# Peptides against a protein of PDB entry 4KTY: the designs that were tried, part 173

Target 1, 266 residues: chain A of PDB entry 4KTY
Amino acid sequence: YVLNDIGVIFYGEVNDIKTRSWSYGQFEDGILDTCLYVMDRAQMDLSGRGNPIKVSRVGSAMVNAKDDEGVLVGSWDNIYAYGVPPSAWTGSVDILLEYRSSENPVRYGQCWVFAGVFNTFLRCLGIPARIVTNYFSAHDNDANLQMDIFLEEDGNVNSKLTKDSVWNYHCWNEAWMTRPDLPVGFGGWQAVDSTPQENSDGMYRCGPASVQAIKHGHVCFQFDAPFVFAEVNSDLIYITAKKDGTHVVENVDATHIGKLIVTKQI

## One batch from the design tools (peptide; made by RFdiffusion4, then SolubleMPNN)

Design b2_p24_6_s4 (from b2_p24_6, 14 letters changed)
Fold by OpenDDE base, seed 5:
Structure b2_p24_6_s4 (fold): chain B 266 residues (1-266), chain A 24 residues (1-24)
Amino acid sequence: as target 1 above (266 residues)
Amino acid sequence: DKARKEQLLKKFLEYLKTKVPQEL
């Protein structure tokens, strides 16, 4: 069990790495009750609550407000009316207690806030967890494991055709568990992400995806391995349109995405 | 070829600056 209730979250850019303190507060009064309440709101049966695979997947869905009136509402528009700016949060406790008290989603979060709250949730329920920061984190939204960049003739990006994007940084969680549902050797750290990015079998959730499986290219393993793989290992595919209307791959960059992955050692 | 790749990356990064970033 991780006894440290204060963490460090890495953010910024790969050439300008920054750190932020975050108080998890997994042992604070009311936090365990709130985590149980979250599982109640998810209508999770008692038998599943002892399974870290189910718990982490449910937590991934419930820490975000989408679909199920979960804990946090995300906002990236720099207009945080009717709530707290993501940068103003310093820890998980106030967010979780507000959720428990109001019984309504808390505004607002971005990736490190989602990751911070999710880390508290996991640790509170006895699941070892840590936050991971990925610099140049890909967001593949067409499920092809590539970052398709469509170019104009001058080499500028065609914004109309280019749907995929890259975060300067993105934070998610890794949770430690056995994976009896996977082949031997793919237990241990599992990637889970509560920041709402893509729909996974009907809900905005992600994981658990075996870190070992991802490292070895086993994207067929549940859950959401293709998406997590793409976040850390997508090739940038530069596609140019020819005068005849055909598209041709002009360049491939396999070194840009996932350039640096950082986590605090527990 | 290397120069072209560098140019394309630079232009892509400039494009990304027009997207919604993470805060902080």
Scores: peptide ipSAE 0.468, ipTM 0.882, DockQ to the pose 0.755; fails the geometry check
Fold by OpenDDE base, seed 3:
Structure b2_p24_6_s4 (fold): chain B 266 residues (1-266), chain A 24 residues (1-24)
Amino acid sequence: as target 1 above (266 residues)
Amino acid sequence: DKARKEQLLKKFLEYLKTKVPQEL
């Protein structure tokens, strides 16, 4: 694992890349204990705690508060009335220590906060980890590996029918591990995401998904490879409503989703 | 065809601006 406890997270727009510092603090007092506490709260068996596949998947679930009273409550309402605005956090330490002391989810996080805390969690437990930023990151809600954009007759987006969305940027993590549960060659970096986006087998979690598998279009491998693939490689499908009530694909754009993926070298 | 594609993209991007983005 990396001794560097300060990182850089990329954010902003694809044409205006920005960076922010984040203190992981994986070696600060109480942080390792808090990470162990998180696994305790997840009721994770001791036998599984040595398996980075299980640990990263549990961490993906537990860093968000959904389902299991995990660490962070996500909020995108720009109000943040009952906690700390996501932009006010500068590192993982205060968040994790607050969670440990209060035993209640901490408010509030967005993707880089989730990714920052999750990065600390992984590193504390000896799993090499880094944060990845994807610009024009698709959020596929129906697991069809495409971004369905429903249009009105005038060409404007029908917001009622359009369920999928695209983030200006999204941050998640990559964790380094072997994948004996997958074919040879699909170990190494695994995408894991603690930002609550979609339900995965009963909980808001994502990964570990083999980066190598996704890179080569293999979406059949556990876990959540289709979702991660869609985040970085969805086609924009423009669907026009006809007067007769039918829908027709008018255009396909394969060039915008995952336009830029940035990560720090580790 | 190209013009239409550009128009659709423009409208979509405008739509996305009406959505809540990640905080900048």
Scores: peptide ipSAE 0.457, ipTM 0.880, DockQ to the pose 0.757
Fold by OpenDDE base, seed 4:
Structure b2_p24_6_s4 (fold): chain B 266 residues (1-266), chain A 24 residues (1-24)
Amino acid sequence: as target 1 above (266 residues)
Amino acid sequence: DKARKEQLLKKFLEYLKTKVPQEL
């Protein structure tokens, strides 16, 4: 989880799982320097740089360009005219070196690119890390731990009543660390995500969230456990919006979000 | 009830097809 410089990222659809190779290149020339530069740009105190909790949280913020002129600009509009299409990247090295040389955010990334670069960042700094792919990944926008689906009276989806959404797949990272800030037993793998999805205490960042805590329903623990929980375990809540403005829960589906979560075990 | 659930899911999935997905 630290030494491997080439990985596999799962993507596609739950019924058509695909894989792509990704070169992390955490040992290549200039990469460590770039990771240090990233932390410098984040104005991270030296004392914090030895703390994987702080490092992973800062990394989750800085790998995306939002808020802090971080590494990657996300784009999901299928128009990548002012940069490199996300699919054209094959590894982290070119991205990180471009960031270091230009001192400007690199265009463009999507989740696997963010996850790839973030994985390099973590591994480069000695934090064991892996990429996780979640199929039917929910994006809870209102922090209610559910995916709200509003329906018109005719049963058609009304997309105007919520900002909640579901990705066909989403990639994030798990980083291995102790969590002395949490109760005993909630160390180990921590979910961290650099894809700019939701604001976390003023910045687009996510984690570290204890995987063990989430698995056991403990969403009260820092950081961003509710959001990560919702990504993998939110119920689809079908709500009929009546003409009179009332909302009626018509159905709950607990079987689709997080339908498949895959990661390389070695 | 089962049929309704399946219908709702189908409609939701159809809706999702109109959204911009992660790149495949």
Scores: peptide ipSAE 0.368, ipTM 0.851, DockQ to the pose 0.745
Fold by OpenDDE base, seed 1:
Structure b2_p24_6_s4 (fold): chain B 266 residues (1-266), chain A 24 residues (1-24)
Amino acid sequence: as target 1 above (266 residues)
Amino acid sequence: DKARKEQLLKKFLEYLKTKVPQEL
């Protein structure tokens, strides 16, 4: 999880799973220097750089350009005229070296690009890391651990009222570390995500969230456990309007979100 | 009930197609 410099990222649809190779290149010339530069740009003190909790949280913020002129600019509008389309990237090296050279955010990324670059960052700094792909990945916007789907009378979705969304797939990272700040047993794999989705205490970042804690239903522990829990375990709540203007829950589907979660073991 | 649930899911999936997916 540290030594492998080439990996596979899962993407596509749950019924049409696809794979793409990704070159992490954590041992390539200039990459370690760039990772240190990223931490310098974050104004991270030297004492914190040996703490994987702090490093992974800073990394989740800095791999995206939001807030802090970090590494990658996200774009999902299919208009990539001012940079490189996300699908054109084949690895982390060119992205990181461009960032170091230009000292400006690199355009453009989507989730697997963010996850690829973040994986390089973590591995380069000696943190065991892997990429996880979640199919039917929920994006909870209001932190209620549910996917609220508001319906019109005809059963179609009311797009004005429905703010939450679901990705066909989403990629993030898991980083291996001890969590002395959490109860015993909640170390090991920690979910971290550099794709800018939600604000976490003033910045677009996510994690580290204990995978074991989330699996056992504990969402009260730092960092961002409710958001990560919602990505993999949100119930679909179908809400319909009554004739009197009140809303009622018509149906609940607890089986659709997080339908498949995959990661490469090597 | 089962038929309604399937209908709701189908309509929701159609809605998601109008949203921005991750690139393939």
Scores: peptide ipSAE 0.461, ipTM 0.880, DockQ to the pose 0.751

Design b2_p24_7_s1 (from b2_p24_7, 15 letters changed)
Fold by OpenDDE base, seed 3:
Structure b2_p24_7_s1 (fold): chain B 266 residues (1-266), chain A 24 residues (1-24)
Amino acid sequence: as target 1 above (266 residues)
Amino acid sequence: MRPSKEEIEKFFKEVSEEVKKKKA
C-alpha cells in the first residue's frame, strides 16, 4: 500500500467495470515536499502531523480547493476551458507539482482525480492507503441516511425538489490507522474522501470513518460515518409531492445503492 | 462521476417506469 507508486482505479458502471492506471509517484522528487507544503497551507501544527487521524482529515479538506485554497478544483459541467480536463490526468505528480509551483488550486478534478491525489498524499506520509470505487454511490445532502427522490403526481422526478443525487460511481480512499478515539475493534481501514461533497463541521471534508463501524451499522462514531454509510447503503425513497403539500412515500428501493464496492487487492 | 443530464434523465425515466408498474 505504501510502496506501490502505480495503481489501478476502477470506474465506469456496475455492468461495465473499467480500469485506468494511475501513477501515484509518492517517491518522485518534490512530492514529499509538496505534501508537507499542503499541511503547511492547512496551518497544521507539528504535533498533529504525527497523528494519522488528523492528517487524513486535513488531507481530505486540503486535496480539494474549497474553503482553504487546496490542491484541486472540482468540475462536473463538462466545460474545462480554464484548465485540464479531469480525464486528461494520468497521475498525481503533475497535479501536486503544479500546486506547489503555482501555489494556486489546480483545475480540474473529479472523484478519481481527488482519490488519486489523496492516495499519493497519504502514502507519501507513510499512511497505508487505497482507492475504493463504489458503484451507484449515494450523495445524501441532508444527512438523513436515505436518498429522497421526489416525484410529481404523474410519476416523473421533480428535479427541483430532489436534492439528493446518485453517482454512477464514486471513488474515495481508505486509510489504515488505529483509532484510539473509538471503541476497540474500529481501527484498521478508515474511509476518507477529498471530493467536495458535503460540509463537515465547517469544511468540505470527509472522514476518517471506521469501515468496521460502518459495516456493522455504527454511524455514531466520528468522523462523518452517517455520510459514508449513506454512500454505500442508502435506501432510495420515492416520494410523491402532492399539490396540497403532503408527501407520500410511493416506493423504497433498498437494493440500488452500493451494488458493488471495488478496491485493488495488494 | 456525476451522471450526465442524459444519464440522470434515463435513470429517472427507468425509476418512473418502475414506480408506474408497481402502481398498476
Scores: peptide ipSAE 0.100, ipTM 0.731, DockQ to the pose 0.594
Fold by OpenDDE base, seed 1:
Structure b2_p24_7_s1 (fold): chain B 266 residues (1-266), chain A 24 residues (1-24)
Amino acid sequence: as target 1 above (266 residues)
Amino acid sequence: MRPSKEEIEKFFKEVSEEVKKKKA
């Protein structure tokens, strides 16, 4: 989980799983220097740099460009005129070296690019890390642990009222660490995500969230456990907005989200 | 990856069809 410099990222659809190679390059020249530079740009105290909880949370914020001029600019509009299309990247090295050289955010990334670069960052700093792909991943933007799908009276989706999003797949990271700030048993794998999705205490970041805590339904523990829980186990709530202004729950689907979670064992 | 507009529309259509079947 630290020594392998080439990985496989799962993507595609649950019924058509695809793989792509990704070069992490955590031992390449200049990569460690760049990871240290990222922490310097975050103004991270030297005393915090030995704490994997703090490092993974800072990395979650700094791998995306939002808030802090971090490493990668996200784009999902299929217009990449001012940079490199996300699909053209084959590894983390070129991205990190460009960031270090230019001292400006690199364009562009999507979830697997964010996860690839973040995996390099974690491994470079000695934190065991892996990429996780979730098929049918929910994005709960109102923190209610549900995906609200609003319907018109004719049964068609009201896209203006429906704010929550479903990803066909999403990639994030799991990092291995002890969690002395949590009850015994909630160390080990921690979910962390550098793809800018929601604000966590004023910044676009996510985690570390205990995978064991989430599996046991404990969403009260830091950091961002409710959001990560919703990504993997959100209920789809179908709501009809009636002409009289009343809302009626028509259906609940507890099986659609999080159909398959895939990670490569190294 | 964010689904395309067409993929979202397909998903919403499938959802709508399933909801309509359950109402019938």
Scores: peptide ipSAE 0.072, ipTM 0.677, DockQ to the pose 0.578
Fold by OpenDDE base, seed 5:
Structure b2_p24_7_s1 (fold): chain B 266 residues (1-266), chain A 24 residues (1-24)
Amino acid sequence: as target 1 above (266 residues)
Amino acid sequence: MRPSKEEIEKFFKEVSEEVKKKKA
């Protein structure tokens, strides 16, 4: 989890699982310096740099360019002017070295690129880390732990009211650490995500959220446990908006989200 | 990755068809 510099990232569809290689390169020249530079740009106090909770949370913010001119600019519109298309990247080294040299965000990333770079960052700083792929990953944007799909009375989806979305797959990271800020038993793997999805207390960041806490439904535990829980376990709620202003639940699908969660065994 | 517009539209169509069948 720290020494392995080449990984495999899972992607595609649940019924057509695909893999791609990714070079983390955490031992390559200039990479440690770049990771330290990232923490400098985040204005991290020196005492905080020894705390994996703080480091992983700051890393989740700084690997994306939002809020803080972090490492990667995301793009999902298939228009990659003024940069490199996400699919062209094969590893973290070129991205991190470009960031260090230019001192500007690198274009462009998507979830596996964010996860790849974040994995390098964590491993470079001695934090055991791995990439996780979730198929049918929910994006709950109203923090209600469910995916709300609004329907017209005729049964068509109201796309204007439907803000929540389902990704075919999403990649994030798990980082290994103790959690003295949580009850006993909730250390170990912590979900952290650098893909900019939702604002968490003023920044686009996510985690660390205890995987054990999420697994047991403890969504009250810091950080961002409700969001991570929703990604893997949201029910799809189909809601019809009636003319009288009432909402009627038409259907509930408890099986759609989080069909498969895959990580490389290292 | 985020689904394409076409994939979203397909999903919404499938959902709509299923809902309509249950109402019928």
Scores: peptide ipSAE 0.104, ipTM 0.728, DockQ to the pose 0.597
Fold by OpenDDE base, seed 4:
Structure b2_p24_7_s1 (fold): chain B 266 residues (1-266), chain A 24 residues (1-24)
Amino acid sequence: as target 1 above (266 residues)
Amino acid sequence: MRPSKEEIEKFFKEVSEEVKKKKA
């Protein structure tokens, strides 16, 4: 998980799983220095740099450019005129080196790019990490552990009321660490995500969230466990918004979100 | 990957149609 410098990222659709190679390059010249620079830009205390919990959380924030002029600018509008299209990246090295040299956020990333760069960051700092792809990943924006799909009385989706979104796939990271801040048994793999999705206590970051805790429904544990839980196990709630302002739950689909979670077993 | 707005709308439409069929 630390020594492998080339990875495979799963993407596509649940019924058409695709793979792409990604060069992490955690051992290439300048990459460690760049990772240290990232932590310097985050103004991370030196004592915290030895703590994988703090490092992964800071990395989650700093791999995206939001809030803190971090590494990557996300773009999802399919207009990449002022940078490199996310699909053009093949590894983390060029991104990290560009960030280090320019001292400005690199354009552009999407989930697999964020996950790739974040994986390099974690591995470079000695944190075992892997990329996870979740097909039909929920984006819960109101922290209610469900995807609220609002329907008009005619059955059409009310896009104005429906704020939550389903991603065809999403890539994030799992980092291996002990969690002395959590109850016994919730160490091991921790979900961390550098793709700017939701604000977590003032910054666009996610995790570390205990995978074991999430698997057992323990969403009360830091950090961002509810959000990660919703990504993988959110129910789709179909709600008819009536003209009188009442909401009626019409259907609940517990099978749609998180249909397949794929990671390379290293 | 974030689906386009159109893809989301298409998905929601398909889902809505399925929901309608299940209610019928």
Scores: peptide ipSAE 0.097, ipTM 0.737, DockQ to the pose 0.591; fails the geometry check

Design b2_p24_7_s2 (from b2_p24_7, 13 letters changed)
Fold by OpenDDE base, seed 1:
Structure b2_p24_7_s2 (fold): chain B 266 residues (1-266), chain A 24 residues (1-24)
Amino acid sequence: as target 1 above (266 residues)
Amino acid sequence: MRPSKETIEKLYKEWSAKVKEKKA
């Protein structure tokens, strides 16, 4: 099976879908060596390097620089004075080779850059992988599987109480593997995300989470299934904070989050 | 190109307008 070294990443708005090319370069000189170096920096046991579950979980941690001096530093403040703006990258090769040569995290990335580099890492190590774009992607930061939107009595958003957020789009990866640690039928595509969003057992990582399990509402299976479920299926809960300190649910929207999930068919 | 919260902010504005209309 010949894996394409050039891909397409979907972005933009749900009503104005845009695409960009991304060069994965998984077969270019030095890329395999760099992927092995990433696993060495993670201090990954040699016996685990043949297990796609362990490899994808380590990759989700190491493609971001948090915790472990991994590959990419994220920045969302529109200030990129100490590196390359995320939009200037056109592929994974320059990023990975810079990381290998400098032995320091590369600046800067956002979700599509993380997903692009992570896709190269997975494919380079023989794990079938693709990038997924979710439009209206929720970020649940209190692990309650819903988006709590707090409103003042005048109808304005209370930004102090509202901790959860929604992105117009978010990119992550799906990796193909068997899941002998899960019940039969929950192998296949697994959601993995290297964009640093939430802490998972002490590190900024996400997955592998069974796509089939999530589709059937099984959020009890490892790893990070509740978080991924919330990204694609959270209810929006509009809550009015009254002056007397009481909270009143004004509305519930079960149709807004995860309105469209797009991936290129390989 | 970067992801944004503009879409959800629009939703908040639309919802806020509806809430204000119902209270009026």
Scores: peptide ipSAE 0.194, ipTM 0.737, DockQ to the pose 0.350
Fold by OpenDDE base, seed 2:
Structure b2_p24_7_s2 (fold): chain B 266 residues (1-266), chain A 24 residues (1-24)
Amino acid sequence: as target 1 above (266 residues)
Amino acid sequence: MRPSKETIEKLYKEWSAKVKEKKA
């Protein structure tokens, strides 16, 4: 989890699982220094840099460029004219070194790029980390732990009312640490995500959320457990919006979100 | 390679098909 400098990232669809190699390069020249620089840019106190809870949370914020001029600018519009297309990256090294040299956010990333760079960051700092791919990954925008899908009377999706969305796949990280801030038994793997999806107490960051807590439905545990829970276990609620303004629940599907969560055993 | 949000429409189509099958 720390020593492996080349990884495999799962992507595609649940019925067509694909893999790509990713070079983490945590031992390459300048990479550790860049990770320290990232924490410097975050203005992280030296005392906090030894705490994997703080480090992983700061990392989840700083690997994305939002809020704090962090490492990567996300782009999902298929327009990459002012940078490198996300698919062109093969590892973390070039991204991190570019960030260090330019002192400006690097363009562009998507979930696997964020996860790849974040994995390097965690491993460089001695935190065991792995990339996780969730197929049918929910993005809950209103923090209600469900996916509200609004339908027109004709059965088409009302895109104006439907704010929640589902990714065919999403990649994030799990980091291994103790959680003295949580009850006994909720240490171990913690979900952390640097892809900018939702604001968490003023910043685009996510985690660390206890995987054990999420697995057992303990969404009250810090950090961002409700959001991560929703990504893997949201019910799809199909709601018909009537012309008279009434809403009718047509169906509830509890089986589609989080159909498969894949990570490499290292 | 990039992730897609088109899954929601696909899911709805699949759901709609199942509902029609149950009503037939």
Scores: peptide ipSAE 0.332, ipTM 0.814, DockQ to the pose 0.303
Fold by OpenDDE base, seed 3:
Structure b2_p24_7_s2 (fold): chain B 266 residues (1-266), chain A 24 residues (1-24)
Amino acid sequence: as target 1 above (266 residues)
Amino acid sequence: MRPSKETIEKLYKEWSAKVKEKKA
C-alpha cells in the first residue's frame, strides 16, 4: 500500500465497471516536500504531523481548495475554463508539483483525481492508503442518513425539493491507522474523502471514519461517520410532493445505495 | 469517465413507470 507508485482506479457503472491507471509517484522528486508544504499551508503543528488521525483529517481538507486554498479545485460543470479537465490527469505528480510551484489551487479535479492526489499524500507520509470506489454513492445533504427524493405527481423528480443526490460512482480513500480515540476494535481502515461534498465542523473535509464502525452501524463515532454511512447504506425514500403541500412516502428502496464497493487488493 | 447521476435518473424513470403500471 505504501510501496506501489502506480495504482488502478475503478469507475463507470455498476454494470459496466471500468478501470484506469493512476500514477501516485510518492517517491518522485519534490513530492514529499510538497506534502510537507501542504501541511505547512494548513498550519499543522509539528506534534500533530506524527498522528495519522490528524494528518488524514488535515489532508482531506487540504487536497481540496475550499476553505483553505488547498491543492485541487473541483469542477463538475463540464466547462473547465482556465485549467486542465479532470479526465486529462494521469497521476498525482504534476498536480502536486504545480501546486508547490504556483502556491495556488490547481484546476481541475473530480472524485478520482481528489482520491488519487490524496492517496499520494497519505502514502508519501507513510500512511497505508487505498482508493475505494462506491457504485451508487449517496450524497446526503441534511445528515438524516437517508436519500429524500421528491417526486412530482407525474413521477418525475422535483429538482427544487430534492437536495440529496446519488452518484453512479464515487471515489474516496481508506487509510490504515489505530484509533485510540475510539473503542477497541475500530482501528484499521478509515474512510477519508478529500472531494468537497459536505462541511464537517467548519471545513469541507471527511473522516477518518472507522470502516468497522460504519459496517456495524456505529455512526456516533468521529469523524463524519453518519455521512460516510449514508454514502454506502442510505435508503432511497421516494416522496410525492402533492399540490396541497403534503408529502406522501411512495416507496422505500434499500437495495441500490452502496451496491458495490471496490478497492484494489495489494 | 466523470461520475454522473444519469444511472439514478434512469432508475427513477424505471421505477415511476412500474408504479404507473401497477396503478393502471
Scores: peptide ipSAE 0.300, ipTM 0.792, DockQ to the pose 0.313
Fold by OpenDDE base, seed 4:
Structure b2_p24_7_s2 (fold): chain B 266 residues (1-266), chain A 24 residues (1-24)
Amino acid sequence: as target 1 above (266 residues)
Amino acid sequence: MRPSKETIEKLYKEWSAKVKEKKA
């Protein structure tokens, strides 16, 4: 989980799983220095740099450019006019070195790019990390653990009535660490996500959230467990928005979100 | 990553089809 400099990232759809290679390059010249620079830019104290909980949380914030002029600017509009299209990246090295050289956020990333760069960051700092792909990944915006899908009376989706969203796939990271801040048994793999999705206590960051806690429904544990839980386990709530303003729940589907979660077994 | 709307529309279409089949 630390030594592999080339990885595979799963993407596509649950019924058409695709893979792409990603060069993490954690041993390449300047990469470790860049990771240290990232922590410097985050104004992370030296004492915190030895704590994987703090490091992963800071990394989650800093790999994205939001809030703190971090590494990558996300873009999902398919324009990418002022940078590199997310699909053009093949590894973390060029991104990190560009960030270090320019001292400005690099354009552009999407989930697998964020996850790739974040994986490099974690591995560089000695934190075992892997990329996880979740198919039908929910983005719960209101922390209700539901994915509300509003339908017009004609059956068309009304995307304006909710900020909740579902990705066909989403990539994030799992980092291995002890969690002395959590009850016994909730160490190990921690979900961390640098793709800017939701604000977590003032910054676009996510995790570390105990995978074990999430698997057992313990969403009260720091950090961002409800959000990560929702990504993998939200119920789809189909709601018909009637013309009279009433909402009628037409269906609840608990089977689609998090339908498949894949990671490379190392 | 596919936009949420497309994913949701696909899901709904699949669901709607299943519901129609069950009602038939």
Scores: peptide ipSAE 0.159, ipTM 0.740, DockQ to the pose 0.354

